# Designs tried in a protein design run: peptides against a protein of PDB entry 2Q3Z. Part 25

Target 1, 272 residues: chain A of PDB entry 2Q3Z
Amino acid sequence: YVLTQQGFIYQGSAKFIKNIPWNFGQFEDGILDICLILLDVNPKFLKNAGRDCSRRSSPVYVGRVVSGMVNCNDDQGVLLGRWDNNYGDGVSPMSWIGSVDILRRWKNHGCQRVKYGQCWVFAAVACTVLRCLGIPTRVVTNYNSAHDQNSNLLIEYFRNEFGEIQGDKSEMIWNFHCWVESWMTRPDLQPGYEGWQALDPTPQEKSEGTYCCGPVPVRAIKEGDLSTKYDAPFVFAEVNADVVDWIQQDDGSVHKSINRSLIVGLKISTKS
Target 2, 254 residues: chain A of PDB entry 2Q3Z as posed
Amino acid sequence: YVLTQQGFIYQGSAKFIKNIPWNFGQFQDGILDICLILLDVNPKFLKNAGRDCSRRSSPVYVGRVGSGMVNCNDDQGVLLGRWDNNYGDGVSPMSWIGSVDILRRWKNHGCQRVKYGQCWVFAAVACTVLRCLGIPTRVVTNYNSAHDSNLLIEYFRNSEMIWNFHCWVESWMTRPDLQPGYEGWQALDPTPQEKSEGTYCCGPVPVRAIKEGDLSTKYDAPFVFAEVNADVVDWIQKSINRSLIVGLKISTKS

## One batch from the design tools (peptide; made by RFdiffusion4, then SolubleMPNN)

Design b1_p10_3_s4 (from b1_p10_3, 5 letters changed)
Fold by OpenDDE base, seed 3:
Structure b1_p10_3_s4 (fold): chain B 272 residues (1-272), chain A 10 residues (1-10)
Amino acid sequence: as target 1 above (272 residues)
Amino acid sequence: PPQRPIGTPE
């Protein structure tokens, strides 16, 4: 989790699982230095360097900072996400084969955001950075991953009487989504939540005003403890959200229907 | 049904 520089990232769909090789390269020349630059350009450091540095002994704090800095939202972060197949002015997310080139490009261009990333790219870069900083980390893939936008643990679709989705669907389920799990103690929580912590660097929802997510104990998600910081409801929904159809009739009546054909969540963890 | 890898633009 710290020493392995090469691994695999799972992709595809629940029905057709794929994987790609990935070079995390945490020990390659200059990568640690770039990770330190990443910390030194984070908003908290810029606001109060002394306070930020004093907190870097906490993997909880560092993990949260890294999850925010791997994406370029809100800050001078590493990657710009794009999902519309229009990558001509950058690098296709599907072209990356490792974290090193991404991090070097970011640093060499004055910490300018790198175009482009998708979930596994964000996760892989975060994994590299966290490993560089001595935090055991692995990439995780969740198939049929939900994006809950209103924190109600539901994916809601509005449908007409014929079952056709009406309006712009804001919430959605993705074929797969990647994030990272990092091993750390949680002295900020009640006993028993040490171990793997979920962190999500893909910009999806803001957490305390910043596009970041976690750390949240994997145990808390498994046990349904949504009060556990950070971002337990969101991460819980990624793997456990229920799907609801609101079916409208021509007479104006609305029927709530649980959609049992859309099953959210199938998480795969790697051993390295 | 599920779609492509998750995230928000920008």
Scores: peptide ipSAE 0.340, ipTM 0.817, DockQ to the pose 0.204; fails the geometry check
Fold by OpenDDE base, seed 2:
Structure b1_p10_3_s4 (fold): chain B 272 residues (1-272), chain A 10 residues (1-10)
Amino acid sequence: as target 1 above (272 residues)
Amino acid sequence: PPQRPIGTPE
């Protein structure tokens, strides 16, 4: 989890699982230096360098910083996400074969955001950075991954009288979504939550005002302990949300229907 | 393959 530089990232769909090779390259020349730059340009460092540096001994703190800095939202982060198939002014997310080129581009262009990433690119870069910093980390893929926007642990679709989904979906389910899990102790929590912690660097929801997510104990997610920091409800929903259809009837009434055909969550953890 | 939203079961 720290030593491996090459691995696979799972993609596709729940029924048609695919994978791509990925070069994490955490030990390649200059990559550690870039990771340190990433820490030194994070908003917390810029606000109070002494405080930030004093907290870098904490994998919890560093993990959260990295989660926020891998995306360029809110800061001088690494990657700009894009999902609309318009990549002509940058690099298609599907073109990347490793983290090294991305990180080098970011650094070499004055910490300018790299265009473009999608979930596995964010996750893979985060994995590289965390490994560089000595934190055991792996990429995970979750199929039928929910994006809950209102912390109700539901994905809600609004449908007309014909059952057709209306408008742009605020809440959504990805065919697949990737994030990382990092191994660390959690002295900031009650005993028993040491081990794998989920971190999601894809900019989906803000956490404490920043597009970041985690770390949250995988155990907490498994046990449904949504009170644990950070962002337990969001991560829980990614893998466990229920789908609800709100169907408008002719008389103006709304019918609530639980969608039992769409099952959220099928998580695969890598062994790299 | 790109990441994309789904609205219906596979």
Scores: peptide ipSAE 0.385, ipTM 0.883, DockQ to the pose 0.456
Fold by OpenDDE base, seed 5:
Structure b1_p10_3_s4 (fold): chain B 272 residues (1-272), chain A 10 residues (1-10)
Amino acid sequence: as target 1 above (272 residues)
Amino acid sequence: PPQRPIGTPE
């Protein structure tokens, strides 16, 4: 989880699982230096360098910083996400084969955001950075991954009396989504939550005002302890959200249906 | 293949 530089990232769909090779390259020349630059340009460092540096011995702190800095939202982060198939002014997310080129491009262009990434690219870069910093980390893929946008642990579809989707369809389920899990102790939590912690660097929802997510104990998600920091409800929803259809009748009545035909979440953790 | 929203459930 620290020493492996080549691996695979799972993609595709729940019915058609695929994988791609990925070069994490955490030990390639200059990569550690780039990771340190990433830390030195994070908003917390810029606000108070001394405080930020004093906290870098905490993988909890560092993990959260990295989660925020891998995306360029809110800061001078690494990657700009894009999902609309218009990648002509950059690199298609599907073209990347490793983290090293991305990190080098970011650094070599004055820490300018790299175009473009999607979930596995964000996750892979985060994995590289965290491994560079000595934090055991693996990429995780979750199929039928829910993006809960209103913190109710539901994916809600609104339909008319004919079953036709209404509105802008803001609630969403990804065919797959990737994030990382990092191994760390959690002295900031009650005993028993050491181990794998979920971190999600893809900019989906803000946490404490910043597009970051985690760390949250995998155990907490598994046991449904949504009170544990950070961002347990959001991560829980990614893997456990219920799909609800709201059917509005012409008379104004609303029918709630729990859709059991679509199962949210099928999480696969990498072996290395 | 890219990450994409799945179709609306039936």
Scores: peptide ipSAE 0.367, ipTM 0.875, DockQ to the pose 0.435
Fold by OpenDDE base, seed 4:
Structure b1_p10_3_s4 (fold): chain B 272 residues (1-272), chain A 10 residues (1-10)
Amino acid sequence: as target 1 above (272 residues)
Amino acid sequence: PPQRPIGTPE
């Protein structure tokens, strides 16, 4: 979880699981230095360097900072996400084969955001950075991964009388989504929440005003403890959300239907 | 393959 530099990232769908090889490269030349630069350009350091540095011994603090800094939202972060298949002015997310090139590009261009990433790219870069900083970390893939945008633990679809989805389809389920899990103690929580912590660097929702997510104990998610910081409801929904169809009838009435055919969440993690 | 939304079970 710290020493492995090459691995696989799972992709595809629940029915058709695929994987790609990935070079995390946390021990390659200059990568640790780049990770330290990442910390030194984070908003908290810029606001109060002394306070930020004093907290870098906490993997909880560092994990949250890294989650925010791997994406370029809100700060001088590493990657710009894009999902519309228009990648001509950068690099297609599907083209990356490792974290090293991404991090080097970021640093070499004055910490300018790298175009482009999707979930596994964000997760992989975060994994590299966290490993560089001595935090045991693994990439996790969740198939049928929900993106709850209104914090109600539901994915809601609006349908006409023929069952066709209407509107902008803002709420959605990803075919797959990747994030990371890092091993750490949680002295900031009640006893029992040490172990794997979920962190999500893909900019999906803001947490305390910043596009970051976690750390949240995997145990808390499994047990349904949604009060546990950070971002337990969001992460819980990614793997456990229920799907609701709002079906409009010809008379203007709306029927609520639980969609039991669309099952959210199938998490795959590595043991290496 | 890219990450993308799904509206129905695959």
Scores: peptide ipSAE 0.362, ipTM 0.876, DockQ to the pose 0.454

Design b1_p10_4_s1 (from b1_p10_4, 5 letters changed)
Fold by OpenDDE base, seed 4:
Structure b1_p10_4_s1 (fold): chain B 272 residues (1-272), chain A 10 residues (1-10)
Amino acid sequence: as target 1 above (272 residues)
Amino acid sequence: EHQDIPQGPG
């Protein structure tokens, strides 16, 4: 989890699982220095360097900072996300084969955002950074991954009388989504929540005003403890959301239907 | 296929 520099990232769908090779490269020349620069340009450091530095001994604190800094939302972060298949002014997310080139590009261009990333790219870069900082980390793929935007633990679709989806698909289920799990103690929580913590660097939702997610104990998600910091409801929804169809009839009545054919969540953790 | 795409109901 710390020592492995090469690995695989799972992609595709639950029915058609694929993988790509990935070079994490956490021990390659200059990568640790770049990870330290990432910490030194984070908003918390810029606001109060002494306070930020004093907290860097906490993997909880560092994990949350890294989750925010791997994306370029709100800060001088590493990657700009894009999903519209228009990558001509940068690098296609599908073209990356490792974290090293991304991190070097970011640093060499004055900490300017690298174009472009998607979930597995964000996760892989976060994995590299966290490993560099001595935090045991693995990439996780979740198939049929829900993106709950209104924090109700549901994915809601609106349909007409013919079953056709109406309006903007604001809430969605990804065929797959990637994030990371990091091993750490949680002295900031009640006993028993040490171990794997989920962190999501893909800029999906804001947490405390910043596009970051976690750390949240994997145990808390498994047990349904949504009170645990950070972002337990969001991460829970990614793996456990129910799908609801709101069907509007000709008379203007609305029928609620639970879509049992759409099962959210099939998590695969890499064993390295 | 490698792109993260919304599965949607369809």
Scores: peptide ipSAE 0.040, ipTM 0.755, DockQ to the pose 0.142
Fold by OpenDDE base, seed 5:
Structure b1_p10_4_s1 (fold): chain B 272 residues (1-272), chain A 10 residues (1-10)
Amino acid sequence: as target 1 above (272 residues)
Amino acid sequence: EHQDIPQGPG
């Protein structure tokens, strides 16, 4: 994982799985230096450099920092997310073919956010950074990935009697979503949670006040141990949320639709 | 389509 510089990222949909080639390029010239700059501009370093540096030996700590710093939310992070098909003032997320150009652009423009990223771009950049820092990491794609915003492990759609969605679609299902899994020990947890840890650098929900996610043991997600730090309920919901269509009648009564066929989650991990 | 456009239940 650490040694692989070229790979594929899975995209598309559960019915139409696609992949794109991606150059992670963690060993290309200057990339390590850029990764170190990323650490040196993180909010924890700016708050207390000595404390931050003392914790950089922990892949748990570093992973969490990287998940926050790959997005530009709340900090001088690398990428600005955009999903509205209006990319004219930047680079379309679909045009990227590797992490190296993104990281170089970020650094060369004074650590200004790069426009634009979406989930696979965030994940790929995080993968590059983590690999560069010596943390075995792979990109993961989850099809029909849920975004639970209220921590109820449900994706709820409210509809009127005509089937029209009411309100905002704050909770959503992505056709696909990408994040990373990193291999690390978890000395901060009970024994048995070493191994693959999920980290999500796409800015979706705040964790401890910052748009970051994880690390959370993949085992904890598989076993439904939602008490496990970090962000187990959120990551669990991405792969296991139940989808509920509520039909609201004129009398205010609400009932579940019986015609739900959508299943949340189909996770594919990269092999390299 | 490779964009991360949310897709609801239809």
Scores: peptide ipSAE 0.039, ipTM 0.751, DockQ to the pose 0.141
Fold by OpenDDE base, seed 1:
Structure b1_p10_4_s1 (fold): chain B 272 residues (1-272), chain A 10 residues (1-10)
Amino acid sequence: as target 1 above (272 residues)
Amino acid sequence: EHQDIPQGPG
């Protein structure tokens, strides 16, 4: 989890699992220096360098910073996300074969955002950075991954009386989504929450005002402890959200559809 | 190679 520089990232769908080779390259020349630059340009360092540096001994703190800094939302972060298949002014997310080129491009262009990333790219770069900083980390793929936007642990679809979807889908289920799990102790929590912690660097929702997610104990998610910091409800929903199809009648009445069941969540953790 | 796309109810 720290020493392996080459691996695979799982993609595709639950029925048709695919993978791509990925060069994490955490020990390649200059990568550690780039990871340190990433820490030195984070908003917390810019606000109070001494306080930020004093907290870098905490993998909880560092993990949360890295989660926020791998995306360029709110800060001088590494990657700009894009999902509309219009990548002509940058690099297609599907073109990347490793984290090293991304990190080098970011640094060499004065910490300007790299175009473009999607979930596996965000996760892979986060994995590289965390490994480089000595935090055991793996990429995780979750098939049928939910994005809950209103923190109700539901993915809700609204249909008319004919079963046609009404309005734009705000909440969604990804065919797959990637994030990372990092191994750390949790002295900030009750005993028993040490071990794998989920971190999601894909800019999906704000946590405490920043596009970041986690760390949250994988155990807490498995046990349904949604009070656990950080972002337990969101990560829980990614893997366990219930899907509800609502039928809206002309009279304003709403009832659940009986005809459709969607399954959220099939998590696969990498073993390398 | 696979693009991250939302799956909907159809």
Scores: peptide ipSAE 0.040, ipTM 0.751, DockQ to the pose 0.131
Fold by OpenDDE base, seed 3:
Structure b1_p10_4_s1 (fold): chain B 272 residues (1-272), chain A 10 residues (1-10)
Amino acid sequence: as target 1 above (272 residues)
Amino acid sequence: EHQDIPQGPG
């Protein structure tokens, strides 16, 4: 995990699994220094440097900071996300082959956000940074990954009597989504939640006012312990959300239907 | 392969 510089990231769909090679490059020249710069430009450091530095011994704290700083949404973070296939003013997310070029571009342009990333790019950069900081980390892919916006563990669609989706599709299911899992103890939780912790650097929802997610124990997600910090309901929904159709009839009546054809969640983790 | 189109989070 910490020592592996080259790996694979799983992509595609549950039916058609793909992978790409990725150079994490955590030991390449200057990458550790860039990771330290990333910590030194985070909002918590800028607010109180002494407090931030005193907390950097905690993988829980550092993991949460990195989750927020890999995206640029609230800070001088590394990557700007874009999903609309319009990448002409930057680099297509599909063009990246490793984290090193991204991190070097970010640093060399005065910590200006790099255009563009998608989930696997965010995850891969986070993986590199966390490994540089000595935190064992792997990229994880979840197929049919839900994005729950209202923390109700549901993906809700409004449909007409013909089954056609009505209105704006706010909630969605990704064909795949990537995040990271990091190995750490959780002294801030009850015993038994040590081990793999999910962290999601893709800016999907705010956690405590910042686009970050986790760390949350993988065990807590498996056991359905939604009270476990951080962001257990959101991560749980990514892998376990139910899909609900609200079917409107001509008479104005609404029928609630569980959509069993849309199965959320199929998680694949790498061994390295 | 990219994530689902047309709209992602962010």
Scores: peptide ipSAE 0.041, ipTM 0.781, DockQ to the pose 0.176

Design b1_p10_4_s2 (from b1_p10_4, 5 letters changed)
Fold by OpenDDE base, seed 4:
Structure b1_p10_4_s2 (fold): chain B 272 residues (1-272), chain A 10 residues (1-10)
Amino acid sequence: as target 1 above (272 residues)
Amino acid sequence: DHQDIPQGPG
């Protein structure tokens, strides 16, 4: 999990699983230095360098910082996300083959955001950075991954009497979504939550005012403990949200229907 | 089969 520089990232759909090769390259020349720069430009360091540095011995703290800094939202982070298929002024997310080029571009352009990333790119870069910092990390893919925007653990669709979706699809289910899991102790939690922690660097929702997510114990998600920090409800929803259809009838009545055909969550984790 | 293709019901 720390030593492997080459790997695969799973993509596609639950029915048609694909993978791409990825060069994480955490031991390539200059990459560790870039990861240290990433820490030194984070908002917490800029606010209070001494306090930030004193906390860098905590993989919980560092993991949360990295989750926020891999995206460029709110800070001098690495990647700008884009999903509208308009990538002409940058690099298509689909064209990246490794983290090294991304990190080098970021550093070489004065820590300016690299265009562009999507979930697997964010996850892969986070994986590289965390491995560089000595945190065992793997990329994970969740098929039928929910994006809950209102923290109700539901994906809600509004439909007319003909079953057609009305309005903007604010909440959605991705065919796949990628994030990372990092191995760490959780001295900040009750005993038993050591082990794999989910971290999501894709800027989906704000956590404590910053586009970051986790670390949250994978065990807490499996057991449905939504009270544990960080961001347990959001990560839980990604893998377990229920889908609800709100069907409006001609008389103005609204019927709630549970969409049992849409099963959220099928997580694949790499074993090495 | 990229992230930009949601699996939404419609």
Scores: peptide ipSAE 0.039, ipTM 0.756, DockQ to the pose 0.140
Fold by OpenDDE base, seed 1:
Structure b1_p10_4_s2 (fold): chain B 272 residues (1-272), chain A 10 residues (1-10)
Amino acid sequence: as target 1 above (272 residues)
Amino acid sequence: DHQDIPQGPG
């Protein structure tokens, strides 16, 4: 996980799994230096350099910083996300073949945000950075991945009496979503939560005021322990959310229907 | 090497 520089990222759908080759390139020239710059421009360093540096021995702390800094939301982070198929003023997310070019562009342009990324790009860059910093990390693809926006562990659709969806779908299920899992101890938690920790650098929801996610023990998610820091409910929902249809009647009454046709969550962890 | 774009529910 730390030594492999070339790998694959899984994409597509649960029924039609695809993959792309990706150059993580964590040992390529200058990449470690760029990762250190990333740490040195993070908001916590800018606020208190001594405190930030003293905490860099913690993979938990570093993982959380990296998850926030891979996206450019709230800080001088690496990537700007875009999903509207309008990439003419930058690079299409689908054009990237590795993390190295992205990181070099970021540094060479004075730590200006690179346009553009989507989930697998965010995940891949995070994987590179974490590996550079000595944290065993892998990219994870979750098919039928839910985005819960109100922390109720549900994906809710509102429909009229005819079954037509009303309003914009704020909550959604992605055909696939990518994040990373990093191997670390969790001295900040009860015993037994060491091992793989989920981190999501795609700017989906704020955690403690910053677009970051995790680390959260994969074990906690599997066991349904939503009290574990960080962001257990959100990550749990990505892989386990229930889909609910709310049928609104003209009289204001609401009927609840569980949609079992959409099964949330099919997680595949990469081996490289 | 076709890359799929993440898409919401249809």
Scores: peptide ipSAE 0.048, ipTM 0.753, DockQ to the pose 0.123
Fold by OpenDDE base, seed 5:
Structure b1_p10_4_s2 (fold): chain B 272 residues (1-272), chain A 10 residues (1-10)
Amino acid sequence: as target 1 above (272 residues)
Amino acid sequence: DHQDIPQGPG
């Protein structure tokens, strides 16, 4: 979790699980320095350097910063996400084979965002950074991963009487989604929430005004303790959201057509 | 294949 530089990232679908080799490269030359630069350009450092530095001994604090800084949303972060198959002005997310080149490109171009990333790229880079900073971290893949946008723990699809989807389908179920789990104590929580903490660097939803997610105890997610900081409802929904298909009638009435509660979530954690 | 997540603007 700290020492392994090469690994695999799981992709594909629940029915067709795939993996890709990935070089995390946390011990390659200059990578630690780049990780420190990442910390030094984060919004909290820019706001109050002394306060930020004083908190870097906390893996909770650092994890949350890294989650936000791996994406370039809101800050000078590492990666720009793109999902529309138009990657001609950058590097296709599918072309990356390791974190090192991404981090080096970011640093060498004056901390300009690297084009482009998707979930596994975000997760892998976060994993590298966290490992560099001495935080045991692994990449996690969740198949049929839900993106709940309104914090109701539901993925809702609206259809007309003909079954045609209405609206923009803002809430989605990904075939797979990747994030990281990091091992840390949680002195900021009640006892029993030490251990694996979920962190999601893919810019999906804002947390406290920034595109970041976690850390949240994996235990809290497992037990359904949605009051646990940070972002427990969101992470819970990724793995447990119910899928509801609504049919809207001409009179404006809505009724449930299908409940797909059993479809969301199949989490695979890497062992190395 | 990820469909609809906000792109990360710079």
Scores: peptide ipSAE 0.034, ipTM 0.738, DockQ to the pose 0.077; fails the geometry check
Fold by OpenDDE base, seed 3:
Formats: sequence, C-alpha cells, structure tokens
Structure b1_p10_4_s2 (fold): chain B 272 residues (1-272), chain A 10 residues (1-10)
Amino acid sequence: as target 1 above (272 residues)
Amino acid sequence: DHQDIPQGPG
C-alpha cells in the first residue's frame, strides 16, 4: 500500500472484468517534491499558508486536499477530465501507464493541467500522491457505479410509456468508476471509524464548494451512516443507489417504478 | 475500453 510501486487497476464491466498494469512510482526521483508542490499550490495554502501547513499532520486534511488537487477543477490541479473520445490536443486517458509521467508533466509545465484523465487516471495519481506522503492507499474499482447529483440516493430516469428515456440524462451509472481508499485514524469522528477511508478525486460533485470527495469511512458506508463526514451520501449512492423510472403516460400521469434490472455497485479493491 | 461519457460535471 505504501511500498509497492507497480500494480494493477481494474476496469471493464461487471461481466467482463479486465485490468491494466500501472506504475505508481511514488519513490521515483522528484516525485515527492512534486507532491509537496501540489500541497503548496492548493487553495487553502494560498489563502493561509500557516494554517494549511499546521494541518498537514492530519491524513484526513491531506487526503481531502489531494482529492481536490488531483483534478484541475477549482484550482491548479493536475488533470483535466475528458470522456468524449476527442483527445487530439492532449494524451488519451487510455495511453497512460503510470502516474510519474503525469506528475512530471504537470510540474514541468508550471502546474498546468494535464490533458487528459478519466476516473482510473485520477485515482491512480491520487494513490501515488497519497502513498508518497506516507498514507497507505489503494485504488478501488466499483462496477455499475452511480453518480447521484441531488443527494437523494436515487438514479432517476424519466421515461415515456414505451420505456424510452425522455429529456437530459443528468444522472447516470458508470460501467466502472475508480477512486482510492486510504488507511487512517479518524479522531474527528466517534470511535470505530478508523481504517479504510474512501476518497474520490474524479470531479463529479462539489463538496463544500470544491470538486473533492472524502475521506469517508468505508465502515460508515457499509453501515449506512450517512452523517459521517465527508460526503457519505454521495459515496453511499455510488455503491448503493436505487434506480427509479418515472414513467410518463399520454394523459400526463406519472408512475414511479423501481428498476430492478439496473443494480448499482460491485466494488473490488487491490490487495497491494 | 474507456469510461462512459458522463452527463454530470467533469
């Protein structure tokens, strides 16, 4: 979790699981320095350096900062996400084989956003940074991962009487989604929430005004304790959201139906 | 293989 520099990231679908090799490279030359630069350009440091530095002893604080800084939303973060298969002005997310080149490119170009990332790239870079900072971290893949936008723990589709989706599909289920889990104590919570904490660096929803997510105890998610900071409802929904179809009839009536064909969540984690 | 195109913020 800290010592391993090479590993695998799981991808594909629940039916067809695949993996790619990934070089995390947290001990390669200059990577620690880049991770420190990442901390030194974060918005909290820029606002109050003394306060930010005083909090860097907390894995909870650092984890949350890293989740925000791995994406370039809201700050001078590392990666720009793109999913539309138009990568000609950058590097295809599928071309990356490790975190080191990404981090070096980011630093060498004056902390300009690297084009491009998708969920596993965000997760892998976050994993590298957190490991480099001494936080045990692993990449996690969740198949059929929900993106809940309104914090109601539902993925809602509007359908006509023929079952065709109407309007904009704002909420969705990813075929797979990657994030990280980091091992830390949670002195800011009640006893029992130490251990693996979920952090999501992919820019999906804002948390306290910033595209970041977590840390939230994996235990809290398993137990359905949505009151635990940070972002428990969102992470819970990723693995447990129900899918609801709002079926519209010609007479204007609407019928609510639970879609049991779409099962959210199948999480796997690496052992190394 | 790549991730599905999101409909939310990115």
Scores: peptide ipSAE 0.039, ipTM 0.766, DockQ to the pose 0.126

